# Peptides against a protein of PDB entry 6DSZ: the designs that were tried, part 90

Target 1, 361 residues: chain A of PDB entry 6DSZ
Amino acid sequence: NYVVTAQKPTAVNGCVTGHFTSAEDLNLLIAKNTRLEIYVVTAEGLRPVKEVGMYGKIAVMELFRPKGESKDLLFILTAKYNACILEYKQSGESIDIITRAHGNVQDRIGRPSETGIIGIIDPECRMIGLRLYDGLFKVIPLDRDNKELKAFNIRLEELHVIDVKFLYGCQAPTICFVYQDPQGRHVKTYEVSLREKEFNKGPWKQENVEAEASMVIAVPEPFGGAIIIGQESITYHNGDKYLAIAPPIIKQSTIVCHNRVDPNGSRYLLGDMEGRLFMLLLEKEEQMDGTVTLKDLRVELLGETSIAECLTYLDNGVVFVGSRLGDSQLVKLNVDSNEQGSYVVAMETFTNLGPIVDMCV

## One batch from the design tools (peptide; made by RFdiffusion4, then SolubleMPNN)

Design b2_p13_7_s4 (from b2_p13_7, 6 letters changed)
Fold by OpenDDE base, seed 2:
Structure b2_p13_7_s4 (fold): chain B 361 residues (1-361), chain A 13 residues (1-13)
Amino acid sequence: as target 1 above (361 residues)
Amino acid sequence: PPIPESDWEFKLP
């Protein structure tokens, strides 16, 4: 009996930052297949707190703070459609992960989407949205008074959704999504009615975006709206203002991940398929009426890292680079470039032993 | 076709 010591998975397939252990702690949560690793971010680096085994591959991992919670809760969805909401609880030295809610969101009828599972949370924590199947959008209402969270489906006319996010600053929960039809790729918005269990017309749409538009970033107030990332272009739209840039540097490799640096959405990290790290900057213009508008978009090359599956800005210019194909890294963003023109310095490297191929012996 | 109602209930423990 060879006890194949099952090597722990090392490939990162998701990461998120927030306040999960306490309101004061900055946490980094890392998904490695079926494992969740929880860290506290300190001045000395990442302090491990707990590792949790999940009943399946983590497909979605999002932190959210419902009204009247002191700290963030964790939503997890697995590739087998097992959903849960988790809470961190510490009692002295005893650490527990409490399941606040759980179940299976699989539908009996539906074609699984080729682009995989998408899970999103409304910024006001009114609902969770799930794109699991073509032509369906699942809603999990987040009502505190209702102990029975009843999910429902809304029909989505757009069958080929590429990416979807909830927008900020909307009176009703509003999704923004990139979809493909025979005419190309487009951006559309819908309001989600919890009462009527239907989509209403959203505030704006943009037909005929870039053919390879692949990601939606919801921008917080005061800007609002969304950023659409393509292969050749980055566009901003908020219903009133449209701005597009086509920096030649992004054409060299496809941007595959992003993360917000500033809480107000002024800066974003972008990672491409070659491991290049970029900063996307939203330049502000203050109007005479005190309104803040977007003046311009700029992209700057910061340097090179491992190929990011996910990026997470921590604090003080420290970034976690979660890699599936290479070694994950903690990197420091510097104000000044090195002799090679890079602003990125590797602080720590986490060896990736590759996918555990279940060699069925 | 009717959208199948997901029998999904979050059971809060």
Scores: peptide ipSAE 0.046, ipTM 0.530, DockQ to the pose 0.013; fails the geometry check
Fold by OpenDDE base, seed 1:
Structure b2_p13_7_s4 (fold): chain B 361 residues (1-361), chain A 13 residues (1-13)
Amino acid sequence: as target 1 above (361 residues)
Amino acid sequence: PPIPESDWEFKLP
């Protein structure tokens, strides 16, 4: 009996933190090609809970909590356009991953976007948005009263979307996106009408951003707005305030991933293609009227890690560095630097044995 | 061009 111990995927292509197993548990979810690994974050480290085989390579993995759910649900989209919403259920020692919803979101007509699959969830859980094809934005309404989640497409005039996010604090679901046209890269916003199934004019736009603007970060309240990350610059915009920095240190390597540290959006981790880990800080100014405005943006080099495909802040200065090209890591962020000026200490390293090419025989 | 109708029905099990 050759137990071909099928080598499990070790390359990480996505990670997310939230409360998936319970309202109280802090979870780390790791996507490794077709595998989903679920951990509980404890004071002793990562406790494995369950590993789940998926029906394809995970392309999108997002936690969200609809109004009146006690814990987060998991949205997964595969590279073959299979979508599902998953729920964790535990009954005694029995652990089940329940499919709350599933479907194939592939369109018969459309050019697959060169920037790949983008999946986003409205912070108020009103909808899921999918950019799968050029000139289309797919909406999956998240209405509790409607058991039939009917997806629909909205035409997007901007054919070359680079990145897109839902904004926070918007009366209607509002997307912010970087797009490219013959004149360069631009940022635009649209309100998404679920009722009329159309885009309305968003609150703001910024034409002629940095030519290599590649990422949108939606900033929660009280700041609101978005951060646009380029090769040379980091820009904040919320419709009223524009602020850009061009720290020389970010020009050395392309920032490829980000993760919010603070719930209020005061700090973000940034990872570049050299494995450098940065902190982006939003310095606040409290006005006499109690309004919070952005005073400044600052970037600090924390240290070096494996080249991150994804980052997620866990708790107590612990960060999971999900790596596709190298070993994934748990790292500790320290307040004080070591003798080398690094604030990063590796706590645990997870050996990457390379991508398992699923030879579908 | 007509917006492709999404045949995507979320089948709740």
Scores: peptide ipSAE 0.034, ipTM 0.582, DockQ to the pose 0.013; fails the geometry check
Fold by OpenDDE base, seed 5:
Structure b2_p13_7_s4 (fold): chain B 361 residues (1-361), chain A 13 residues (1-13)
Amino acid sequence: as target 1 above (361 residues)
Amino acid sequence: PPIPESDWEFKLP
């Protein structure tokens, strides 16, 4: 009996930071194919708390805090369209991951989108949105007592959605998305009506964005709006203000992931296909009335890491670099650059042994 | 860029 010790997956395909184990704990959650790893971030490093096997490859992993919850809940969607909402519960030494809600969100009819599964949560926790199929937006209303994730589809006229996010500070849940048509790429917004199960016209649109616009970042208040990341440009739009930059340094490699550093949306980490780590900075201007507006956008090269599939800022300048192609890393951001001009120092490296082909025999 | 200050120091290994 060769106990083939099934090698644990090491390639990271998702990561998120929040308060999952308690209100006070800072957690790092790492998705490695079918495995979820839960860590507590401590002054001494990552403390492992729990590993959870999922019934499929994790495609979406998002923390969210509904009103009245003391800690974050975890939404997971698998590549086979199994959705769940998970809660961490500790009772003494006993640690349980409780499924608060679950469901399969697969449609019998639909073309799976070429850009894969996108899952997003409304910042006010009113709904989950899913782009699974071309021309459809799936909505899961968030209800506290609902153990069954009921979903409905809204038709999207835009068949080729590149990326989508919920916006902040909207009276109704509002999505912002990049889509492609025969004329190019565009940004559009829709309000989502839970009652009517339809889209209403959103607050703004931006036609003819950069041809390679690939990511939407929803910006929290006070700025609001969205950042659109392209190959050559970074643009901001909130309905009233438009700003674009085209820093030459981002042309060298495609930005593929991002993570918000500051809760107020003043800074974002950006990772590209060469493993370069950038800081995107939103410069504020305070108006005489106390309103805060975006003055400028800046991009700064911090250094080089493993090629990030996902990034998450932890605390104290520590960043987790989740890599699928290389070793994942904990890196420290420094105020001062080293002799090579890098602000990034590797603290810990997690060896990636490559894709475990789970031959489900 | 300004790094957020934290009440704890992450100990480098």
Scores: peptide ipSAE 0.030, ipTM 0.713, DockQ to the pose 0.576; fails the geometry check
Fold by OpenDDE base, seed 4:
Formats: structure tokens, sequence, C-alpha cells
Structure b2_p13_7_s4 (fold): chain B 361 residues (1-361), chain A 13 residues (1-13)
């Protein structure tokens, strides 16, 4: 009996950074198929804290901090539509991952969307939004006392949503999404009414964006609005300000992931399908009234890494590059480039053994 | 590009 020790999955399919173990700890959470790995980011590197087996393949993993919580909670949605909210609880040396809430969010009727599962959390923690099926937007209200995740669907007229995010700084929860219709790709916003369980008209829309617009980044205040990333262009819109750039360097390979570097949304890491790492910079203009407006967008090539499935800026220029296709990496961003013009130095590499082909013999 | 200043130094093991 060869006990094939089931090799732990090594391919990363998601990562997130926040304060999950405590208010003070910086954590890196890594999703590897059904496995969640929890690390504390320290001056000495990544300290492993806990590994958690999930009900299925992790499809969504997001940290959020409800009002009155001292630390972040973790929302997980699996590919089989099992949702949970997890809390880290430590009592001395005893570490427990507590399920605060759970539920199955599968619908009996619906076409699973071709762009897969999208899960988003309102920045004010009013709701979770899920795009699971074409023409539906599922809402999970975030109430403090709900052990059961109650969800409802709102009909979405736009059947082919490419990406969706909640916007920052909105009085009501507001989604911004890229969708495709027969005329091309467009950006639209909707306010989500929890009370009426419907969409209201959002603050802005942008028809006829780039044909390959694929990602929405919600930008925090003071800028607000969203960044739309395409194959050839990066655009910003907040209802009042529109700005687009088409840097030739991004045309070479599709940007596939992003991560916010600055809490105020001044910088974002971008990863492409060739493993190129970029910095997107939002240049500020301070108005005489003290308002901050977007002056310009700039993209800089930082260097090359493993092909990122996900990126997380940790601290001190350290970035975790979660890779599905290659080895995951810790990389250091430098102020000065090396002789090759790269600002990226690999610090640590995590071997990806590839998909365990279950050879059922 | 400017790197955010950190309160801690990440030391490679």
Amino acid sequence: as target 1 above (361 residues)
Amino acid sequence: PPIPESDWEFKLP
C-alpha cells in the first residue's frame, strides 16, 4: 500500500494581505486550491501560522473589516458556491479558525458565467456582491449577528459582465462593471438598494471602452472612481474626471492581475501573462481648495517575475507573486534599477510542483 | 518608482 502522501497543492490561485490574525499583524493569506495558508509578515520573512482545508477550491478570498471589529474577517467562496466568513481566534497558543457565518449561494437556475466567479465586498462592509451567473447579481447583506448568510439576487440586464467592483466613497453601495454587448464593451455603475433589493442608476457610465477591457480597479478616496484596464489602454473615470493612456509597453502582453500598493490608491502593481511586473501610478494634482484630483496616469516596467495569478504588496517594497503556472516568489522592489534596468530582485522562490495529476491507477 | 516607506525592514532570511 503506497500511501501516496497527497502532495499539498503548490499552485497559487489567490492571495490577499491584511490584518487577519490580529489588528497589529500583517498577514499574507494564500489560496492553493482547497487549502488556505496563513502567514504573518515579519522582518525575518513569512512566518507560517495556520493551514486550513476548505470545502472546495477557493474561488474568492477577500479580507474585510466590519464596523466594530478590531481585525479583518475573511470571506471565502468556493467553486461549489459554499460561502463562509472566517475569524481568526487565538487564545494563548490555541489557534482556532471560527466560522462566523456560512451558506450555500448556488442558484437552481442560471448559466454560470464564462468569466467565472466574481466576489466583491463593499468597502464600507454593507454587503458582499457575487456575480455567479449571467444576468444575476447576488447580494449577501453583512449584518453583525447573522450566522447564516442570507442572499438574494438582483437581475442584471447586462448578461456578459467581464469584471465588477464596489466603488469607494459612495453613500449607497455602488458597483462598477465592465460588460460586453453586441456593440462592444462598456462600463456602467449601479447603486445597490438593500431595502428594495434592486439596482438604482449609478453615478456614471462609459460606453464603448476598449474592446478588450478586462479589469476594474476601484480607487479609494481622495480620487475615487475606477481604473479600467484593457489590452492597449488604461483608463480612469470617477464621474467627473476621465483620463486614458495607451502605453505601448502594455500592448505586448495582457495584464491579468493587479494589487494596490498605497492605501490611498496612488500606486498599483500590474502583472501580465509574460510575467512582467508594472507599476501604475496615479499622479496627483492638489487644487487650491485642498481637493486632490488625478493629473495623469503613468505605467512603469519594474521587471520580470513568475507569471502572476495574484499579487500582494506586503511592505517595504516586498511583493508576493502568487503563481499558478510557475514558482511563486517574494520579490523586492528597488528604487534604483540594476544593470539590466530591472527594479525587481527575487528574494525567495516557492517551488510549484504543478497540478497533481490524480493518476487513478 | 517611490517605494512606500515602511516602519519595518524586511530582512531576507
Scores: peptide ipSAE 0.028, ipTM 0.701, DockQ to the pose 0.621; fails the geometry check

Design b2_p13_8_s2 (from b2_p13_8, 6 letters changed)
Fold by OpenDDE base, seed 3:
Structure b2_p13_8_s2 (fold): chain B 361 residues (1-361), chain A 13 residues (1-13)
Amino acid sequence: as target 1 above (361 residues)
Amino acid sequence: MVPLPKDSSLPVL
């Protein structure tokens, strides 16, 4: 009897930080294929709390806090379109992960999008949005009493969506997305009507963005709007203000992931395909009326890490670098550079043993 | 040089 000790997956395909175990605990959640690892972030490092097996590869993992919840809930979507909302409960030494809601969101008809599954949550927790299929946007209304996740589709005229996010500060849930048509790439917004189950015209659009525009970052208040990241440019738009930069340093490798550092959206970590770690800075200008507007965008090279699949800022300049291709890392951001000019120091490295090839014999 | 937030009340490593 070869007990094939089923090697645990080590390649990271998602990570998120929030308050999942309690309102007070800072957690790091790591998706490794079908496994969810839950850590508490402590002064001594990452304390493991729980490992959870999922019924499929995790494709979306997002923390969200509905109104009146003391701690975050976890939304998971698997590559097989199984959706669930999870809650952490602890009773003494007993730790339970409770499924608050679940459902299968697979459609019988639709072309699966070539850019994969995108899942987003409205900042006000009104809905979950899913781009699963070309020409469809799936909406899951967030209702506290629903143990079964109900979804509906809205037809999207834009067949080739590259990335999509919910915007902040919108009266109605509003998506911002990059799409491609025969004329190039564009940014558009739509309001999502839960009542009518349709799109209304959004607050703004930007036609003819950079041809390689690949990511949307929704910016919190007071700035609002979105950042669009391309191969050679980074742009900001909020309906009233447009600003673009083309820093030469980002042209060397494609930015592939991002994470917000500051709650107000003043700073973002960016990771590229060479493992370079950047800080994107939003410089504020305070107007005489007390409004805050974007003055400028700046990019700084911090250093080099493993090639990030995902990034998450923890606290105190510590960043988790989730890698699929290399070793995942905890890194410290320093104020002062080292002798090599890097602001990044590796604190801990998590060996990636490579993909588990499911040898179905 | 981006100032790290000082208000990291958690002495994360």
Scores: peptide ipSAE 0.025, ipTM 0.623, DockQ to the pose 0.094
Fold by OpenDDE base, seed 5:
Structure b2_p13_8_s2 (fold): chain B 361 residues (1-361), chain A 13 residues (1-13)
Amino acid sequence: as target 1 above (361 residues)
Amino acid sequence: MVPLPKDSSLPVL
């Protein structure tokens, strides 16, 4: 009986950046199947702090900071619908990962969505939203005193949700989602009533978006609204302003991941299925009243990386490229291009050993 | 050419 010591998973399924270990530390958190790796981002690179085994494959991993918390908390949902909220606690050299809350959010009835699990957090930390099953939106209210994560379902009339996000700057928690019906793909918004456990009409909708519209990006204030990414087009909508671009360069390969670079939502990294890295730029126009409006959208090719499953901007032009299919990378974005016209330089490469095939020999 | 943000909280990698 050769117990092949199961090598640790190396394929990255998710990554997030925030302040999890302290208010001052910048952390990179990496999900590798059932394992969570926690790093501190330093001038010398990624310093490993802790590795955590999870009770299942990580499907959602999001940092959030409830009002009155000094540092970020971590929401994790597993592929088996185990949810938890984790806190990092250090006392001298003793490092612990405390489960502040947990629960199982599996429904006995429902068709698991073909596009997989989506988990989102309201920017004001009022709730977590989960798209787990067709025609259902699960809400987990965020309450400080609840050790048990309680959830309820709201019925979605839209059975085929492609992607969903919470919007910024909304008085009530508001979702924006791409959905498909027999007429095509559309964007809709709903307000989420915690009190009534129902959807109210959202601020805007956009019918008949691009047929391959696949991602929603919620844009922070001052712009607000959302970016919708398709195969051929990128659109912005905030209820008052609509803007669309169709840069030919994005048609070559499907954009599959994104990450916000600027806190104000002025720039986003985009990764495609060929490992091309783009910058999406929101050009501002300042009005005479001091309001900031979106003037234009621009896409710039930065260079090539490993095929990203996830992207996260760290700092100083350093980006972590989390790859499932290839090696994960730390890359530097440069102001000037190299001789090949690339703004991307690989700093470090993390070997992906591929899927651990449990060869039962 | 995209300006790169620098946070003063991290030493330059």
Scores: peptide ipSAE 0.016, ipTM 0.619, DockQ to the pose 0.099; fails the geometry check
Fold by OpenDDE base, seed 2:
Structure b2_p13_8_s2 (fold): chain B 361 residues (1-361), chain A 13 residues (1-13)
Amino acid sequence: as target 1 above (361 residues)
Amino acid sequence: MVPLPKDSSLPVL
């Protein structure tokens, strides 16, 4: 009887930071296949709080704070299309993860998208959007009293969505997405009508973006709009302002993940397929009327880490590098470079033992 | 040289 002690998964496939345990606690949440690890970020490092087994591989993990919640809720979607909204509840020493809402969002008809599952939350918490199938955008309206996650589909004419986000500062929930057609890659926006269950024309579009445009970053106010990351270029668009840069340094390896550093969207971490860590900077220009406009974009190489599947800025220059292919890391960003020109110092390394290949022996 | 955000609200790691 080989008791194969089922080794816990170590490969990270998602991470998020926010205030899940309380309004005051900064949390790091790590998805490792079917396992959710919850940490509190402290001055001494990561304090483990809870580990939760999920009934499937975590495909989406997002924190959100509905209007009048004191702390963040956690949306999880599994690879088998089981959706839930989780809440952390502590009563003295008793720690419970409660399911506020759940549902299965699988469709009987549809081609699963080759680029996998995308899940996004409206910044105003009006809805969750899901790209699960080609030519469909699934909407889950967020209602506080609804224990059953109900979804509907809107037909998307753009069959090959590469990435999609909700924009900030929009009166109606507005998506921005990169899609591919026979003419190339393009960016488009749609307003989402919950009432009519349809798309309305969004505020802007950008046809013929870079052929390898792969990622959309929604930028908070005061800038608003989106950043589009390609292989060779980084572009900003907000409907009124367009700016593009083509820094040669990003051409060497594909940017695969990002994380916002500043709440106002002035800085983003970028990670590439070689484990290079960059800072993207949005330089502001203050107008005489008090409006803030984007003056310039800049990219700086910070250093090298494990190949990030996900990044999250914690605080005080500490970054969690979630890796699927290598060891996950806590790294410190320094103001001054070391002798090698790196601003990155590894603080802690979390050994990745690889995927548990179920060797059915 | 990118000034790192110091969120003064959280403990310095």
Scores: peptide ipSAE 0.024, ipTM 0.611, DockQ to the pose 0.099; fails the geometry check
Fold by OpenDDE base, seed 4:
Parts: C-alpha cells; structure tokens; sequence
Structure b2_p13_8_s2 (fold): chain B 361 residues (1-361), chain A 13 residues (1-13)
C-alpha cells in the first residue's frame, strides 16, 4: 500500500485578510481547494498558525465582524453549498476552529449560475447574500444565537447576474449588481427586506454599462456607491455622482481580481489575466460643506506578478498574490520604481505544483 | 509615483 501522501493543494482559489485569531493579529487566510491555511502576518513574514480541512472545495471565504464581536468570524461556502461560520479559539497552546453556525443552502430547484457561486456579506453584518442559481438571491440572516444557518430565496428578475456586492452606508441592506440581458449589461440596486423577504427598489441604476462589465466593487464611506470594472472602462456611481475612465493600459488584458488597500476605499489593487498589477486611485474633492466627493479615478501600472486569482493587501506595502495558474507571491510595493519602471518587488514565492493529476496507474 | 499606504499600527511585514 503506497500511501501516496496526497500532495497538499498548492493552487490558491481565494484569500482574505483580517483579524481572525485575535483583534490585534493581522491574519492572512488562504483557500487551496478544500484546505484553509491561516497565517499571522508578522514583521518577519507569514507565520503559519493552523491548517483546516474543509468538507468540500471552498467557493466563498469572507471575514466579517458582527456588532459586539471582538474579532472577525469566517464565513465559508463550499461548492456543494455547505455553509459555515467559523470562529478561532485559542486556549493556551490549544487552537480550535469552532463552527458557530452551519447549514446546507442547496436548492432542489434552480439552474446553477454559469458565472459560479457568489457570496457577499452586508457591511453591517445584517445578512449574507448568495447568488447560487439564476433568478434567485439567497439570504442568510445573521443572528448570533442561531447555530443553524437558515436561508430564504428572493426571486431576482435579472436572470444573468455577473457580479453582486452589498453597498456601504445603506439604511437597509442594499445590493448592487451587474446583469446581462438581450440589450447588454446593466447595473441595478435593490434593497433587501428581511421582514417581507423581498426586494425593494434600490437607490440607483445604470443602464447600458460596458458590454464586458464584470466586477462590482462596493466603495465604503465617505464616497459610498460602487465601482464597475469592465474590459475597457472603469466607472464609479453612487446615485448622485457618475464618473467613467477608459485608460488604454487596461485594454491589453482583462482585470480579473481586485482588493481594497485603504479602509476608506481610496485605493484598490487590480490584477489582470497577464499578471499585471495596477493601483486604482480615487481622488478626493472636499466640498465647502465638509462632504467628500470623488473628483477623479486614476489607474497606475505597478508592475508584474504571477497571474492573480485573488489579491490581498497585508500591511506596509506588502501584498499577497494568490495564484491558481502560477506561483503565489508576497510582493512589496515601493514608492519609487526600479530601473525597469516597476514598483513591485517579489519577496517570497510559493510554488504551485498544479493540479495533482491523479494518474490512476 | 503611486502613493503607498502608511504603515498601520498593526504587525507589519
């Protein structure tokens, strides 16, 4: 019996940064198929804390902090629609990842969406939203005392949702999504009523966005609203302000991932299909009344990395580049460019052994 | 020149 030590998966399919182990610890969490790796970010690098085997391929991994939690909780959804909320507990040297809540959110009826599973959390932690099936938006109300993740569906008239996020600063949980119909791609918003289990009209919509609009970024306060990333354009909308840019540099390759750098949403990392790393900058204008508005959007090429499946800013200009197709990297962003005009320096590379082709010999 | 984030008060790489 050759126990082929099944090589641990190395391809990264998700990453998130937050305070999972404690309120003070900065963590990097990495999803590698069924494996969750938990690191503490230190001045010396990534310190491994725990590895967790999941009961399925991780499809969604999001950190969130409900009101009155001291540290972040982890929401995981698997490709088989098993959902859980995980909490880190340490007692001396004993480290436990506890399941605070779990449930299966699979529907008996529905077409699985071709663009895959989308899971989002309301910034105020009122609910989790799931786009699993065409024409359905699943809601998991967040209640602290509930060990069973109960979900309900709201019918979505827009059958082909491309991406969806919860907006910030909304009195009611509000989603913003890109959808496709026979007339093109559009952006719409809905308020989610937990009480009535229905959608109400959202604050704004934008019909006829770029045909290849693929990502929604919810922008935190003070800007609010959303950024829509296309193939050729980047647009901002918050209901009152619209701004669009079409920087020629992004036309060369499709942007495939993003990560917020600043808590106030002033900067985002963007990664494309060629491994180019960009900074998206939101330029502020302070009004005489003290309101902050978006003056302009700017994109700058930082350099080249492995092709990112996911990006996460850590601290001090250090970025984790999670790659599915190539080696994952820790990279340093520099203020000054090198002789080649790159602001990116690779600090560490994590070898991707690729998919273990189980050659059944 | 891309403005970098200032170092947080958190453990920094």
Amino acid sequence: as target 1 above (361 residues)
Amino acid sequence: MVPLPKDSSLPVL
Scores: peptide ipSAE 0.022, ipTM 0.612, DockQ to the pose 0.080

